# Peptides against a protein of PDB entry 2V3S: the designs that were tried, part 100

Target 1, 95 residues: chain A of PDB entry 2V3S
Amino acid sequence: PISLVLRLRNSKKELNDIRFEFTPGRDTAEGVSQELISAGLVDGRDLVIVAANLQKIVEEPQSNRSVTFKLASGVEGSDIPDDGKLIGFAQLSIS

## One batch from the design tools (peptide; made by RFdiffusion4, then SolubleMPNN)

Design b2_p27_7_s4 (from b2_p27_7, 13 letters changed)
Fold by OpenDDE base, seed 3:
Structure b2_p27_7_s4 (fold): chain B 95 residues (1-95), chain A 27 residues (1-27)
Amino acid sequence: as target 1 above (95 residues)
Amino acid sequence: SRLQSLVEKGRMTEEEAKRAEETALVT
């Protein structure tokens, strides 16, 4: 399996690293993303973008070691999005 | 569950690693 880390800020604006495994051929990007949402770790509005980027990284894990992407849930926030500080952004990386 | 969450202190800005909470999710 592929060991991954999803880094994003929680409701308290603290950085949260979520570690999980993805098994190609058994898991799906959307399925794992749904698990993250069900666990309260990802906002439901971010299903599409998380699944898309998860798919990207697991397709070519040797080439795509890290992917940073804008969250839909961060658009209406009071804070200005910043990929460097992961404000309104999340990051997927290979462990 | 396979999901593990590590919360680091660092509100609004990036801070050095400071473990505040670790959660193991079930099923």
Scores: peptide ipSAE 0.124, ipTM 0.550, DockQ to the pose 0.065
Fold by OpenDDE base, seed 4:
Structure b2_p27_7_s4 (fold): chain B 95 residues (1-95), chain A 27 residues (1-27)
Amino acid sequence: as target 1 above (95 residues)
Amino acid sequence: SRLQSLVEKGRMTEEEAKRAEETALVT
């Protein structure tokens, strides 16, 4: 399995590191993303973008060690998006 | 499939010295 970390801020603006495993051939990017949402760890509005980037990183984990992407939920947020501070952005990385 | 996740939380303040951990399991 591939060990991954999804880093993003919660509603309290606390930085969360979500560690999980992805097993190619058994797991799907869409499925895992939905599980993250069901667990209350990802905003439902971000299903598509999280799944897309998760798919990208698990396809070539040796080459794609980290991907940072803009969240749909962050666009309309009160804070100005900032990828450096992960405001309105999330980061997936190989653990 | 079964998803096991460990969540580590850090505050977006100078008080980042405190960390909280939580485990989530989705079956």
Scores: peptide ipSAE 0.090, ipTM 0.527, DockQ to the pose 0.073
Fold by OpenDDE base, seed 2:
Formats: C-alpha cells, sequence, structure tokens
Structure b2_p27_7_s4 (fold): chain B 95 residues (1-95), chain A 27 residues (1-27)
C-alpha cells in the first residue's frame, strides 16, 4: 500500500495532517475522497479536486512525492488564498 | 481505508506547526 498524508486547515484554521493508506487495485481516488468527506475531514465541495490530485499522486508515487492544490472551499472565505501557508490550499504527499 | 487525523498548531503562519493533543482515528 501507498502511505499518504493530506495536510489542510480545519475549521479552527489549524493545520490538520490526515494519514492514510491507499492500495492500488482495491481503493479508488473517488472512494477514499468520499471517506475523507464522510469523516468530516474534507469539505464536500472539494471532492473533485481532492480526488483528482489523489489519483495523480497514486499513479506515480515515486515521481510525485508532493502535490499542492487549490481548494474550492477556500475561494469563498475571507482569507486570501496562500499556497505557502496552505490557506485555501491543501497538500498531498507520500509518507 | 484507515484514516488518522493529527491536529497541529500554527494558524495562518508559515512556521513549523506544533503538535496538538487532539487526534482522531477513523476506521
Amino acid sequence: as target 1 above (95 residues)
Amino acid sequence: SRLQSLVEKGRMTEEEAKRAEETALVT
């Protein structure tokens, strides 16, 4: 299995590291993303973007060690998006 | 998949986040 970490800010704007394993051939990017949403760890509006980037990283985990992407949920917030501070952005990486 | 969530300090900063006491395990 592939060991992954998804880092994004929670409702208190604190960084939240979510660790999970992804098994190719058993898990799907869409399915795992839905689990994250069901657990209240990811905003439902971010399903598409999280799934897309999860798919990207699990396709070539040796080449794609880290991916940072803009969240749909961050666009409507009062804070200005900033990829360096992970404001309105999330980061997916290989453990 | 098994999910492990670790909340860290460092609100709106680029500083290295401090580990918080709150963790959650979702199975």
Scores: peptide ipSAE 0.110, ipTM 0.552, DockQ to the pose 0.063; fails the geometry check
Fold by OpenDDE base, seed 5:
Structure b2_p27_7_s4 (fold): chain B 95 residues (1-95), chain A 27 residues (1-27)
Amino acid sequence: as target 1 above (95 residues)
Amino acid sequence: SRLQSLVEKGRMTEEEAKRAEETALVT
C-alpha cells in the first residue's frame, strides 16, 4: 500500500494533516476521496480535484512525491488563495 | 478507519499557528 498525507486547512483555518493508505487495485481515487468527504475532512465541492490529484500521485508515487492543488471550495472564500500558505489549496504527499 | 488526523492549532498561516498538535483516529 501507498502511505499518503493530505494537508489542508479546517473550518477553523487550522492546519490539518490526514494520513491514510491507498492500495492500488483495491482502492480508487474517487472512492478514497469520498471517504475523506464523508469523514468531514474534505469539502464535497472538492471531490473532482482531490480525486484527480490522488490519482496522479498514486500512479507514479516514486516520481510524484508531493502535489499541491487549488480547491474549488477556496475560490469563493474571503481569503486570497495562496499555495505557499495552503489557503484555498491542499497538498497531497507520500508519507 | 484507515484515516488519521493531525491538527496543528493556530491561525491562518503556519507561522501563526501554535506548537500544539493533536492526533485523532478518524472513522
Scores: peptide ipSAE 0.124, ipTM 0.545, DockQ to the pose 0.062

Design b2_p27_8_s1 (from b2_p27_8 with A1M P8A E11T R20K E25V R26K)
Fold by OpenDDE base, seed 1:
Structure b2_p27_8_s1 (fold): chain B 95 residues (1-95), chain A 27 residues (1-27)
Amino acid sequence: as target 1 above (95 residues)
Amino acid sequence: MITFETPAEGTSSEVKVGDKTFTIVKA
């Protein structure tokens, strides 16, 4: 399996790492993204962008070691989005 | 909505959905 880390801020704006495994042939990017949402770890509005970037990293983990992407849930927030601080952004990386 | 809380520094928390386990640690 592929060991992944999803780094993002919770509702208190605290930065956390969410570690999980992805098994090709058993897991799907869409399915795992839905599980992240069901677990309260990702906002439901971010299903599309999380699934797209999860697919990107698992299809070529050797070349895509880290991807940072804009969250739909962060667009209407009071804070100005910032990819460096992961405000309105999340990061997926290979552990 | 995101509902998870940050665990104490140096510790971790787990959330399970089906057969999938997610481990949370403070970054």
Scores: peptide ipSAE 0.842, ipTM 0.972, DockQ to the pose 0.947
Fold by OpenDDE base, seed 3:
Structure b2_p27_8_s1 (fold): chain B 95 residues (1-95), chain A 27 residues (1-27)
Amino acid sequence: as target 1 above (95 residues)
Amino acid sequence: MITFETPAEGTSSEVKVGDKTFTIVKA
């Protein structure tokens, strides 16, 4: 399996790493993204962008060691989105 | 909506959905 880390801020704006495994051929990017949402780890509005970037990183994990992407849930937040600070952004990386 | 809490420094929290385990650590 592929060991992944999803780094993002929770509702208190605290930065956390969410570690999980992805097994090609068994897991799907959309399925795992839905599980992240069900677990309360990702906002439901971010299903599309999380699934897209999860798919990207698991397709070529050797080449795509890290991907940072803008969250739909962060666009109209109180803070201005910032990819460097992961405000309104999340990051997926290979563990 | 995000509902998870940051675990105490140096510790981790786990959330399970089906057969998938997610481990949370303060970054």
Scores: peptide ipSAE 0.842, ipTM 0.972, DockQ to the pose 0.957
Fold by OpenDDE base, seed 5:
Formats: C-alpha cells, structure tokens, sequence
Structure b2_p27_8_s1 (fold): chain B 95 residues (1-95), chain A 27 residues (1-27)
C-alpha cells in the first residue's frame, strides 16, 4: 500500500497530519475522500478537490511526492488563504 | 465541517471508518 499524509488545519486552526494507507486496486480516490469526510477529517465541500489530488498522487506516487491545493471550505474562512501556512489549503504527501 | 481534535502533544489519535484507519498527530 501507499502511505500518505494529509496535512491540514482543523476547526480550531490547528495544523495536523492525518496518516493513512491507500491500496491500489482496492481503494479509490473518491471512496477514500468520502471516508475522510465521514470521519470528520475533511469538510464535505472539499470532496472534489481532495479526490482529484488524491488521484493525482496515487497514480504516480514516485513522481508526485507532494501536492498542495486550495480548499473550497477555506474560501469562506475569515483568514486570508496562504499556501505556505496551509490556511485555506491542504497538502497530500507520500510518507 | 471538520470535527477532529488535535491529540495531546507527543501522542496520536485514531479514527476508523469501515476498514480504513486514519491516524492523527499534531504537525
């Protein structure tokens, strides 16, 4: 399996790493993204962007070691989006 | 919305959905 880390801020604006595995042929980017949402780890509004970037990283994990992307849920936040601080952004990386 | 809490410093927490386990640590 592929060991992944999703780095993002929770509702208290605290930065966390969420570690999980992705098994090609068993898991799908859409399915795992839905599970992240069900677990309360990702905002439901971010299904599309998380699934797209998860697909990107798992299809070629050796080439796509890290991807940073803008969250739909972050646009409505009071803080100005900042990819460096992961404000309104999340990051997927290979562990 | 996001509902998970940051675990205590130096520890981790787990959330399981079906057969998938997610481990959370403070970054």
Amino acid sequence: as target 1 above (95 residues)
Amino acid sequence: MITFETPAEGTSSEVKVGDKTFTIVKA
Scores: peptide ipSAE 0.841, ipTM 0.972, DockQ to the pose 0.954
Fold by OpenDDE base, seed 4:
Structure b2_p27_8_s1 (fold): chain B 95 residues (1-95), chain A 27 residues (1-27)
Amino acid sequence: as target 1 above (95 residues)
Amino acid sequence: MITFETPAEGTSSEVKVGDKTFTIVKA
């Protein structure tokens, strides 16, 4: 399996790492993204963008070691999005 | 909405959905 880390801020704006495994052929990007949402780890509004980037990283884990992407939920926040601080952005990386 | 809490520094928390386990640690 592929060991992944999803780094993002929670509702208190605290940065966290969410570690999980992805097994190609068994897991799907959309399925795991939905599970992340069900677990309260990702905002439901970010299903599309999380799934897209999860798919990207698991397609070529050797080439795509890290991907940072803008969250749909972040646009509605009070803070100005900042990819460097992961404000309104999240990051997926290979563990 | 995101509902998870940041675990205490040096610790981790787990959330399971189906057969998937997610481990949370403070970054």
Scores: peptide ipSAE 0.842, ipTM 0.972, DockQ to the pose 0.951

Design b2_p27_8_s2 (from b2_p27_8, 8 letters changed)
Fold by OpenDDE base, seed 4:
Structure b2_p27_8_s2 (fold): chain B 95 residues (1-95), chain A 27 residues (1-27)
Amino acid sequence: as target 1 above (95 residues)
Amino acid sequence: MITFETPAAGTSSSVKVGDKTFTIVKA
């Protein structure tokens, strides 16, 4: 399996790493993204963007070691989005 | 909505959905 880390901020704006495994042929990007949402780890509004980037990283994990993407849930917040600070952004990476 | 809390530094928490386990640590 592929060991992944999803780095993002929770509702208190605290940065966390969410570690999980992805097994090609068993897991799907859409399915795992739904599970992240069901677990309260990702905002439901971010389903599309999380799934897209999860798919990107798992299709070529050797080439796509890290991907940073803008969250739909972050655009309406009081803080200005910042990819460097992962404000309104999240990052997927290979462990 | 995100509902998870940050675990204490040096510790971890876990959430299981189906057969998938997600482990959370403070970054």
Scores: peptide ipSAE 0.843, ipTM 0.972, DockQ to the pose 0.951
Fold by OpenDDE base, seed 1:
Structure b2_p27_8_s2 (fold): chain B 95 residues (1-95), chain A 27 residues (1-27)
Amino acid sequence: as target 1 above (95 residues)
Amino acid sequence: MITFETPAAGTSSSVKVGDKTFTIVKA
Protein backbone atom coordinates (compact mmCIF):
# COMPACT_ATOMS: atom_id res chain seq x y z
CA PRO B 1 0.00 0.00 0.00
CA ILE B 2 0.89 3.66 -0.45
CA SER B 3 1.35 5.59 2.82
CA LEU B 4 -0.08 9.08 2.52
CA VAL B 5 -0.32 12.22 4.63
CA LEU B 6 -3.07 14.79 4.22
CA ARG B 7 -2.08 18.04 5.91
CA LEU B 8 -4.85 20.56 6.52
CA ARG B 9 -6.38 22.84 9.12
CA ASN B 10 -9.42 21.89 11.18
CA SER B 11 -12.29 24.18 12.13
CA LYS B 12 -10.15 25.78 14.83
CA LYS B 13 -7.55 26.60 12.17
CA GLU B 14 -5.12 24.09 13.70
CA LEU B 15 -2.77 22.33 11.30
CA ASN B 16 -2.86 18.53 11.41
CA ASP B 17 -1.48 15.54 9.55
CA ILE B 18 -3.91 12.77 8.64
CA ARG B 19 -2.10 9.52 7.88
CA PHE B 20 -3.70 6.73 5.90
CA GLU B 21 -2.92 4.00 3.40
CA PHE B 22 -4.09 3.64 -0.17
CA THR B 23 -4.13 0.17 -1.70
CA PRO B 24 -4.15 0.19 -5.50
CA GLY B 25 -6.70 -2.21 -6.93
CA ARG B 26 -8.82 -2.11 -3.78
CA ASP B 27 -9.20 1.57 -2.95
CA THR B 28 -10.37 4.34 -5.26
CA ALA B 29 -9.56 8.03 -4.96
CA GLU B 30 -13.22 8.97 -4.79
CA GLY B 31 -14.04 6.23 -2.30
CA VAL B 32 -11.27 7.21 0.11
CA SER B 33 -12.21 10.87 -0.27
CA GLN B 34 -15.78 10.03 0.68
CA GLU B 35 -14.49 8.15 3.72
CA LEU B 36 -12.42 11.18 4.74
CA ILE B 37 -15.59 13.25 4.59
CA SER B 38 -17.64 10.66 6.49
CA ALA B 39 -14.96 10.64 9.19
CA GLY B 40 -15.27 14.42 9.60
CA LEU B 41 -11.72 14.95 8.38
CA VAL B 42 -12.54 16.77 5.13
CA ASP B 43 -15.36 19.17 4.25
CA GLY B 44 -17.96 17.67 1.93
CA ARG B 45 -17.56 20.59 -0.47
CA ASP B 46 -13.99 19.43 -1.12
CA LEU B 47 -14.86 15.96 -2.46
CA VAL B 48 -13.98 16.77 -6.06
CA ILE B 49 -10.66 18.51 -5.44
CA VAL B 50 -9.46 15.98 -2.85
CA ALA B 51 -10.36 13.04 -5.07
CA ALA B 52 -8.65 14.61 -8.08
CA ASN B 53 -5.41 15.25 -6.21
CA LEU B 54 -5.50 11.89 -4.45
CA GLN B 55 -5.81 10.24 -7.86
CA LYS B 56 -2.88 12.30 -9.12
CA ILE B 57 -0.56 11.29 -6.30
CA VAL B 58 -1.43 7.57 -6.31
CA GLU B 59 -1.12 7.12 -10.07
CA GLU B 60 2.58 8.10 -9.95
CA PRO B 61 3.71 8.39 -6.33
CA GLN B 62 7.40 8.63 -7.24
CA SER B 63 6.82 11.60 -9.55
CA ASN B 64 4.10 13.26 -7.49
CA ARG B 65 5.63 13.23 -4.02
CA SER B 66 3.61 16.22 -2.85
CA VAL B 67 0.61 18.15 -4.17
CA THR B 68 -0.89 21.32 -2.70
CA PHE B 69 -4.36 22.35 -3.79
CA LYS B 70 -7.02 24.95 -3.11
CA LEU B 71 -10.06 23.91 -1.10
CA ALA B 72 -13.54 24.89 -2.20
CA SER B 73 -14.47 25.22 1.47
CA GLY B 74 -11.78 27.84 2.01
CA VAL B 75 -12.66 30.23 -0.81
CA GLU B 76 -15.25 32.26 1.08
CA GLY B 77 -13.67 32.03 4.50
CA SER B 78 -12.66 34.99 6.61
CA ASP B 79 -8.96 34.38 6.05
CA ILE B 80 -7.19 35.10 2.78
CA PRO B 81 -6.16 31.83 1.11
CA ASP B 82 -2.43 31.13 1.36
CA ASP B 83 -0.77 28.00 0.00
CA GLY B 84 2.37 28.51 2.07
CA LYS B 85 0.44 28.60 5.33
CA LEU B 86 -2.16 26.08 4.11
CA ILE B 87 -4.98 28.54 4.68
CA GLY B 88 -7.74 27.50 2.32
CA PHE B 89 -5.32 24.90 0.95
CA ALA B 90 -4.47 21.30 1.77
CA GLN B 91 -1.43 19.18 0.98
CA LEU B 92 -1.16 15.50 0.09
CA SER B 93 2.24 13.86 0.30
CA ILE B 94 3.88 10.46 0.26
CA SER B 95 4.93 9.41 3.75
CA MET A 1 -17.80 20.65 7.80
CA ILE A 2 -14.71 19.38 9.58
CA THR A 3 -15.29 17.99 13.07
CA PHE A 4 -12.02 16.41 14.15
CA GLU A 5 -9.98 17.83 17.02
CA THR A 6 -6.22 18.16 17.24
CA PRO A 7 -4.73 15.51 19.53
CA ALA A 8 -2.23 16.39 22.24
CA ALA A 9 1.30 16.97 21.00
CA GLY A 10 3.22 13.72 20.75
CA THR A 11 0.04 11.64 20.63
CA SER A 12 -2.34 10.48 17.93
CA SER A 13 -6.02 9.78 17.46
CA SER A 14 -7.64 7.36 15.04
CA VAL A 15 -10.90 7.26 13.13
CA LYS A 16 -12.12 4.18 11.32
CA VAL A 17 -14.61 4.29 8.44
CA GLY A 18 -15.40 0.95 6.93
CA ASP A 19 -12.09 -0.83 6.51
CA LYS A 20 -10.08 2.41 6.38
CA THR A 21 -8.20 3.81 9.38
CA PHE A 22 -7.15 7.46 9.55
CA THR A 23 -4.58 8.53 12.13
CA ILE A 24 -4.40 12.20 13.15
CA VAL A 25 -1.36 13.93 14.62
CA LYS A 26 -0.64 17.58 15.31
CA ALA A 27 1.50 19.06 12.54
Scores: peptide ipSAE 0.843, ipTM 0.972, DockQ to the pose 0.949
Fold by OpenDDE base, seed 3:
Structure b2_p27_8_s2 (fold): chain B 95 residues (1-95), chain A 27 residues (1-27)
Amino acid sequence: as target 1 above (95 residues)
Amino acid sequence: MITFETPAAGTSSSVKVGDKTFTIVKA
């Protein structure tokens, strides 16, 4: 399996790492993204963008060691999006 | 909506959905 880390801020704007495994051929990017949402770890509005980037990283984990992407849920917030601080952004990486 | 809480520094929390386990640690 592929060991992944999803780094993002919670509702208190605290930065956290969410660790999980992805098994190619058994797991799907959309399925795992839905599980992240069901677990309260990802905002439901971010299903599409999380699934797309999860798919990207698991397709070629050797080439795509880290991907940073803008969250749909972050656009509506009062804070200005910042990819460096992961404000309105999340990051997926291979651990 | 995100509902998870940040665990204390040096600790972790886990959430299980189906057969998938997600482990949270403060970054």
Scores: peptide ipSAE 0.843, ipTM 0.972, DockQ to the pose 0.945
Fold by OpenDDE base, seed 5:
Structure b2_p27_8_s2 (fold): chain B 95 residues (1-95), chain A 27 residues (1-27)
Amino acid sequence: as target 1 above (95 residues)
Amino acid sequence: MITFETPAAGTSSSVKVGDKTFTIVKA
């Protein structure tokens, strides 16, 4: 399995790392993204962007060690999006 | 909506959905 870390801020704007495994051939990017949402770890509005970037990183984990992407849920937030501070952005990386 | 809370520094929390386990640590 591929060991992944999803780094993002919670509702209190606190930065956290969410660690999980992805098994190619058993897991799907959309399925795991839906589970992240069901667990309260990702906003439901971010299903599409999380699934797309999860798919990207698991397809070529040796080449795509980290991907940072803009969250749909972050655009309407009070804070100005900032990829460096992961405000309105999340990051997937290989553990 | 995101509902998870940050665990205490140096600790972790886990959430299981189906057969998938997600472990949260403060960054």
Scores: peptide ipSAE 0.843, ipTM 0.972, DockQ to the pose 0.951

Design b2_p27_8_s3 (from b2_p27_8 with A1S P8A E11T R20K T21V R26K)
Fold by OpenDDE base, seed 4:
Structure b2_p27_8_s3 (fold): chain B 95 residues (1-95), chain A 27 residues (1-27)
Amino acid sequence: as target 1 above (95 residues)
Amino acid sequence: SITFETPAEGTSSEVKVGDKVFTIEKA
């Protein structure tokens, strides 16, 4: 399996690492993204973008070691999005 | 919305959905 880390801020704006495994052929990017949402780890509004980037990283984990992407939920926040601080952005990386 | 809380430094928390386990750690 592929060991992944999803780094993002929670509702208190605290940065966290969410670790999980992805097994190609068994897991799907959309399925795991939905599970992340069900677990309260990702905002439901970010299903599309999380799934897209999860798919990207698992397609070529050796080449796509890290991907940072803008969250739909972050646009509505009071803070200005900042990819460097992961404000309104999240990051997926290979563990 | 996001509902998880940051675990104490040096610790981790787990959330399970189906057969998937997610481990949370303070970054």
Scores: peptide ipSAE 0.839, ipTM 0.971, DockQ to the pose 0.953
Fold by OpenDDE base, seed 1:
Structure b2_p27_8_s3 (fold): chain B 95 residues (1-95), chain A 27 residues (1-27)
Amino acid sequence: as target 1 above (95 residues)
Amino acid sequence: SITFETPAEGTSSEVKVGDKVFTIEKA
């Protein structure tokens, strides 16, 4: 399996790492993204962008070691989005 | 919405959905 880390801020704006495994042929990017949402780890509005980037990293983990992407849930927030600080952004990386 | 809380520094928490385990750590 592929060991992944999803780094993002929770509702208190605290940065966290969420670690999980992805098994090609058993897991799907869409399915795992839905599980992240069901677990309260990702906002439901971010299903599309999380699934897209999860698919990207698992299809070529050798070349896509890290991807940072804008969250739909962060657009309407009071804080200005910032990819460097992961404000309104999340990051997926290979562990 | 996001509902998880940051675990104590140096520790981790787990959330399980189906057969998938997610481990949370303070970054």
Scores: peptide ipSAE 0.839, ipTM 0.971, DockQ to the pose 0.954
Fold by OpenDDE base, seed 5:
Structure b2_p27_8_s3 (fold): chain B 95 residues (1-95), chain A 27 residues (1-27)
Amino acid sequence: as target 1 above (95 residues)
Amino acid sequence: SITFETPAEGTSSEVKVGDKVFTIEKA
């Protein structure tokens, strides 16, 4: 399996690492993204962007070691989006 | 919305959905 880390801020704006595995042939980017949402780890509004970037990283994990992407849920936030601080952004990386 | 809490310093927490386990640590 592919060991992944999703780095993002929770509702208290605290930065966390969420580690999980992705098994090609068993898991799908859409399915795991839905599980992240069900677990309360990702905002439901971010299904599309998380699934797209998860697909990107798992299809070529050796080439796509890290991807940073803008969250739909972050656009409505009071803080100005900042990819360096992961404000309104999340990051997927290979563990 | 996001509902998970940051675990205590130096620890980790787990959330399970089906047979998928997600491990959380403060970054």
Scores: peptide ipSAE 0.839, ipTM 0.971, DockQ to the pose 0.956
Fold by OpenDDE base, seed 3:
Structure b2_p27_8_s3 (fold): chain B 95 residues (1-95), chain A 27 residues (1-27)
Amino acid sequence: as target 1 above (95 residues)
Amino acid sequence: SITFETPAEGTSSEVKVGDKVFTIEKA
């Protein structure tokens, strides 16, 4: 399996690493993204962008070691989105 | 919305959905 880390801020704006495994052929990017949402780890509005980037990183994990992407849930937040600070952004990486 | 809380520094917490385990750590 592929060991992944999803780095993002929670509702208190605290940065966290969420670790999980992805097994090609058994897991799907959309399925795991839905599980992240069900677990309260990702906002439901971010299903599309999380699934797209999860698919990207698991397709070529050796070349795509890290991907940073803009969250739909962060666009109209109180803070201005910033990819460097992961404000309104999340990051997927190979652990 | 996001509902998880940051675990104590140096520790981790787990959330399980079905047979999928997600481990949370303060970054």
Scores: peptide ipSAE 0.839, ipTM 0.971, DockQ to the pose 0.961

Design b2_p27_8_s4 (from b2_p27_8 with A1M P8A E11T S12T R20K R26K)
Fold by OpenDDE base, seed 1:
Structure b2_p27_8_s4 (fold): chain B 95 residues (1-95), chain A 27 residues (1-27)
Amino acid sequence: as target 1 above (95 residues)
Amino acid sequence: MITFETPAEGTTSEVKVGDKTFTIEKA
């Protein structure tokens, strides 16, 4: 399996690493993204963008060691989105 | 909505959904 880390801020704006495994042929990007949402780890509005980037990293893990992407849930927040600080952004990386 | 809390520094917490385990750690 592929060991992944999803780095993002929670509702208190605290940065966390969420580690999980992805098994090609058993897991799907869409399915795991839905599980992340069900677990309260990802905002439901971010299903599409998380699934897209999860798919990207697992299909070519050697080329895509890390991907940073803008969250739909962060667009209308009070804080200005910032990819460097992961404000309104999340990051997926190979562990 | 995101509902998870940051665990104490140096520790981890787990959330399970189906057969998937997610391990959380303060970055």
Scores: peptide ipSAE 0.840, ipTM 0.972, DockQ to the pose 0.955
Fold by OpenDDE base, seed 5:
Parts: C-alpha cells; sequence; structure tokens
Structure b2_p27_8_s4 (fold): chain B 95 residues (1-95), chain A 27 residues (1-27)
C-alpha cells in the first residue's frame, strides 16, 4: 500500500497531519475522499479537488511526492488563502 | 464542515470508516 499524509487545518485553524494508506486496485481516489469526508476530516465541498489530487499522487507516487491544492471551502473564509501557510489550501504527500 | 479535533501534543488519535483507518497528529 501507499502511505499518505494529508496536511490541513481544522475548524480551529490548527494544522494537522492525517495519515492513511491507499491500496491500488482496492481503493479509489473518489472512495477514499468520501471516507475522509464521512470521518469529518475533510469538508464535503472539497470532494472534487481532494479526489483529483489524490488520484494524481497515487498514479505515480515515486514522482508525485507532494501536491498542494486550493480548497473550495477555504475561498469563502475570512482569512486570505496562503499556500505556504496552508490557509485555504491542503497538502497531500507520500510519507 | 471539518469536525475533528487536534490531539494532545505528542499523541495521535484515530478515526475509522469501514476498513479505512485515519491517524491524526498535530503538525
Amino acid sequence: as target 1 above (95 residues)
Amino acid sequence: MITFETPAEGTTSEVKVGDKTFTIEKA
């Protein structure tokens, strides 16, 4: 399996690492993204962008070691989006 | 919305959905 880390801020704006495994052929990017949402770890509005970037990283984990992407849920927030501070952004990486 | 809480410093928490386990720690 592929060991992944999703780094993002929770509702209290605290930065966290969420670790999980992805097994090609068993898991799908869409399915795991839905599980993240069901677990309360990702905002439901971010299904599309999380699934797209999860698919990208699991296709070639050797080359796509890290991807940072803008969250749909972060656009309407009070804070100005910042990819460096992961404000309105999340990051997927290979652990 | 996001509902998970940051675990205590130096510790981890787990959330399981079906057969998938997610481990959370403060970054």
Scores: peptide ipSAE 0.840, ipTM 0.972, DockQ to the pose 0.956
Fold by OpenDDE base, seed 3:
Structure b2_p27_8_s4 (fold): chain B 95 residues (1-95), chain A 27 residues (1-27)
Amino acid sequence: as target 1 above (95 residues)
Amino acid sequence: MITFETPAEGTTSEVKVGDKTFTIEKA
């Protein structure tokens, strides 16, 4: 399996790493993204963008060691989006 | 919405959905 880390901020704006495994042929990017949402780890509005980037990283883990992407849930927030600080952004990386 | 809490420094917390396990750690 592929060991992944999803780095993002929670509702208190605290940065966290969420570790999980992805098994090609058993797991799907869409399915795991839905599970992240069900677990309260990802905002439901971010299903599409999380699934897209999860798919990207698991397709070629060696070439896509890290991907940073803008969250739909962060656009309407009070904080100014910042990819470096992961404000309104999240990051997926290979563990 | 996001509902998970940051675990204490140096510790982890787990959330399971079905057979999938997610481990949370303060970054």
Scores: peptide ipSAE 0.840, ipTM 0.972, DockQ to the pose 0.956
Fold by OpenDDE base, seed 2:
Structure b2_p27_8_s4 (fold): chain B 95 residues (1-95), chain A 27 residues (1-27)
Amino acid sequence: as target 1 above (95 residues)
Amino acid sequence: MITFETPAEGTTSEVKVGDKTFTIEKA
């Protein structure tokens, strides 16, 4: 399995690492993304972008060690999006 | 909406959905 870390801020704007495994051939990017949402770990509005980037990283985990992407849920926030601070952005990386 | 809370520093928390386990820790 591929060990992944999803780094993002919660509703209190606290930065966290969410670790999970992805097994190619068993898991799907959309399925795991839906589980993240069901678990309250990801905003439902971010299903598409999370799934797309999860798919990207699991397709070539050896070459795609980290991907940072803009969240749809972050555009309406009071804070200005910032990829360096992961404000309105999330990061997926290989553990 | 995101509902998870940051665990105490130096600790982890887990959320399980189906057979998938997600482990959370403060970054």
Scores: peptide ipSAE 0.840, ipTM 0.972, DockQ to the pose 0.954

## One batch from the design tools (peptide; made by RFdiffusion4, then SolubleMPNN)

Design b2_p28_1_s1 (from b2_p28_1, 17 letters changed)
Fold by OpenDDE base, seed 1:
Structure b2_p28_1_s1 (fold): chain B 95 residues (1-95), chain A 28 residues (1-28)
Amino acid sequence: as target 1 above (95 residues)
Amino acid sequence: EAERRAEEERRREERRRKRKEAMLASAA
């Protein structure tokens, strides 16, 4: 299994690291993304973008050690999106 | 055959439950 960390800000704008495993051939990017949403850790509006980037990192984990992407939920937020501060952005990394 | 499918589903559910637990524990 691949050990992953999803770093993003919670509803209190606090930066959190969410840890989970992904097993190629048994898990799907969309399925695990839905689990993140069901757990209340990811906004439902971000299903597509999280799944796409999760797929990207798990298909070539050696080459894609970290991916940062813009959240759909962050576009209309009160704060200006900033990839450096992970405001309106999230980051997936290999643990 | 039905028993095998049921066992596979139980294993899938267990993996999901374990993953959910890990997610929530790490985020806390």
Scores: peptide ipSAE 0.682, ipTM 0.914, DockQ to the pose 0.942
Fold by OpenDDE base, seed 4:
Structure b2_p28_1_s1 (fold): chain B 95 residues (1-95), chain A 28 residues (1-28)
Amino acid sequence: as target 1 above (95 residues)
Amino acid sequence: EAERRAEEERRREERRRKRKEAMLASAA
């Protein structure tokens, strides 16, 4: 399996590393993204963008070691989006 | 065939459960 880390700010705006495994051929990017949402760790509005970037990284994990992407939920937030601080952004990386 | 499909689904559910636990544990 592929060991992944999703770095994302929680509801208290604290940066957390969420760790999980992905098994190609048995898991789907959309399915695992839905699991993240069901666990309360990802906003439901971010399903599409998380799934798209998860798919990208698991397609070629050796080449795509890290991807940073803008969250749909972050656009309407009070804070100005900032990819460096991961405000309104999340980062997926290979563990 | 039905038993095979049932076992495959059980395995999927187990993986999902373990993954959820890992997600929550790491985020704590």
Scores: peptide ipSAE 0.682, ipTM 0.914, DockQ to the pose 0.942
Fold by OpenDDE base, seed 3:
Structure b2_p28_1_s1 (fold): chain B 95 residues (1-95), chain A 28 residues (1-28)
Amino acid sequence: as target 1 above (95 residues)
Amino acid sequence: EAERRAEEERRREERRRKRKEAMLASAA
């Protein structure tokens, strides 16, 4: 399996590293993204963007070691989005 | 066929449970 880390800010605006495994052929990007949402770790509005980037990284994990992407849930927030600080952004990486 | 489907569902549920526990433990 592929060992992944999803880094994003929680409801208290604190950075968390969420670790999980992905097995190609048994798991799907959309399915695992739904699990993250069901666990309360990802906003439901971010299903599409998380699934898309998860799919990207698991397709070629050796070359796509890290991807940073803008969250839909962060666009209308009070804070200005910033990819460097992961405000309104999340990061997927291979651990 | 029904038994095979039931086993497949059980395996999926076990994998999801294990993954969820890992997710929450790492984020805590």
Scores: peptide ipSAE 0.682, ipTM 0.913, DockQ to the pose 0.922
Fold by OpenDDE base, seed 2:
Structure b2_p28_1_s1 (fold): chain B 95 residues (1-95), chain A 28 residues (1-28)
Amino acid sequence: as target 1 above (95 residues)
Amino acid sequence: EAERRAEEERRREERRRKRKEAMLASAA
């Protein structure tokens, strides 16, 4: 399995590292993304972008050790999006 | 065959449960 970390800010704007495994051939990017949403850890509006980037990192984990992406849920937020601070952005990385 | 399908579903559910627990534990 591929050990992954999803880093993003929770509703209290605190950075959390969410750890999970992905097994190619058994798991799908969309399926695991839906699990994250159902667990209340990811906003439902971010399904597409999380799934797309999860797919990207698991299809080439050697070259894509980390991917940072803009969240749909952060676009209309009061805080200015910032990839360095992960405001309105999330990061997937290989553990 | 129904038994096989039931076993496969139980395995899927167990994987999801285990992953969910890991997700929540790490985020806590």
Scores: peptide ipSAE 0.682, ipTM 0.914, DockQ to the pose 0.914

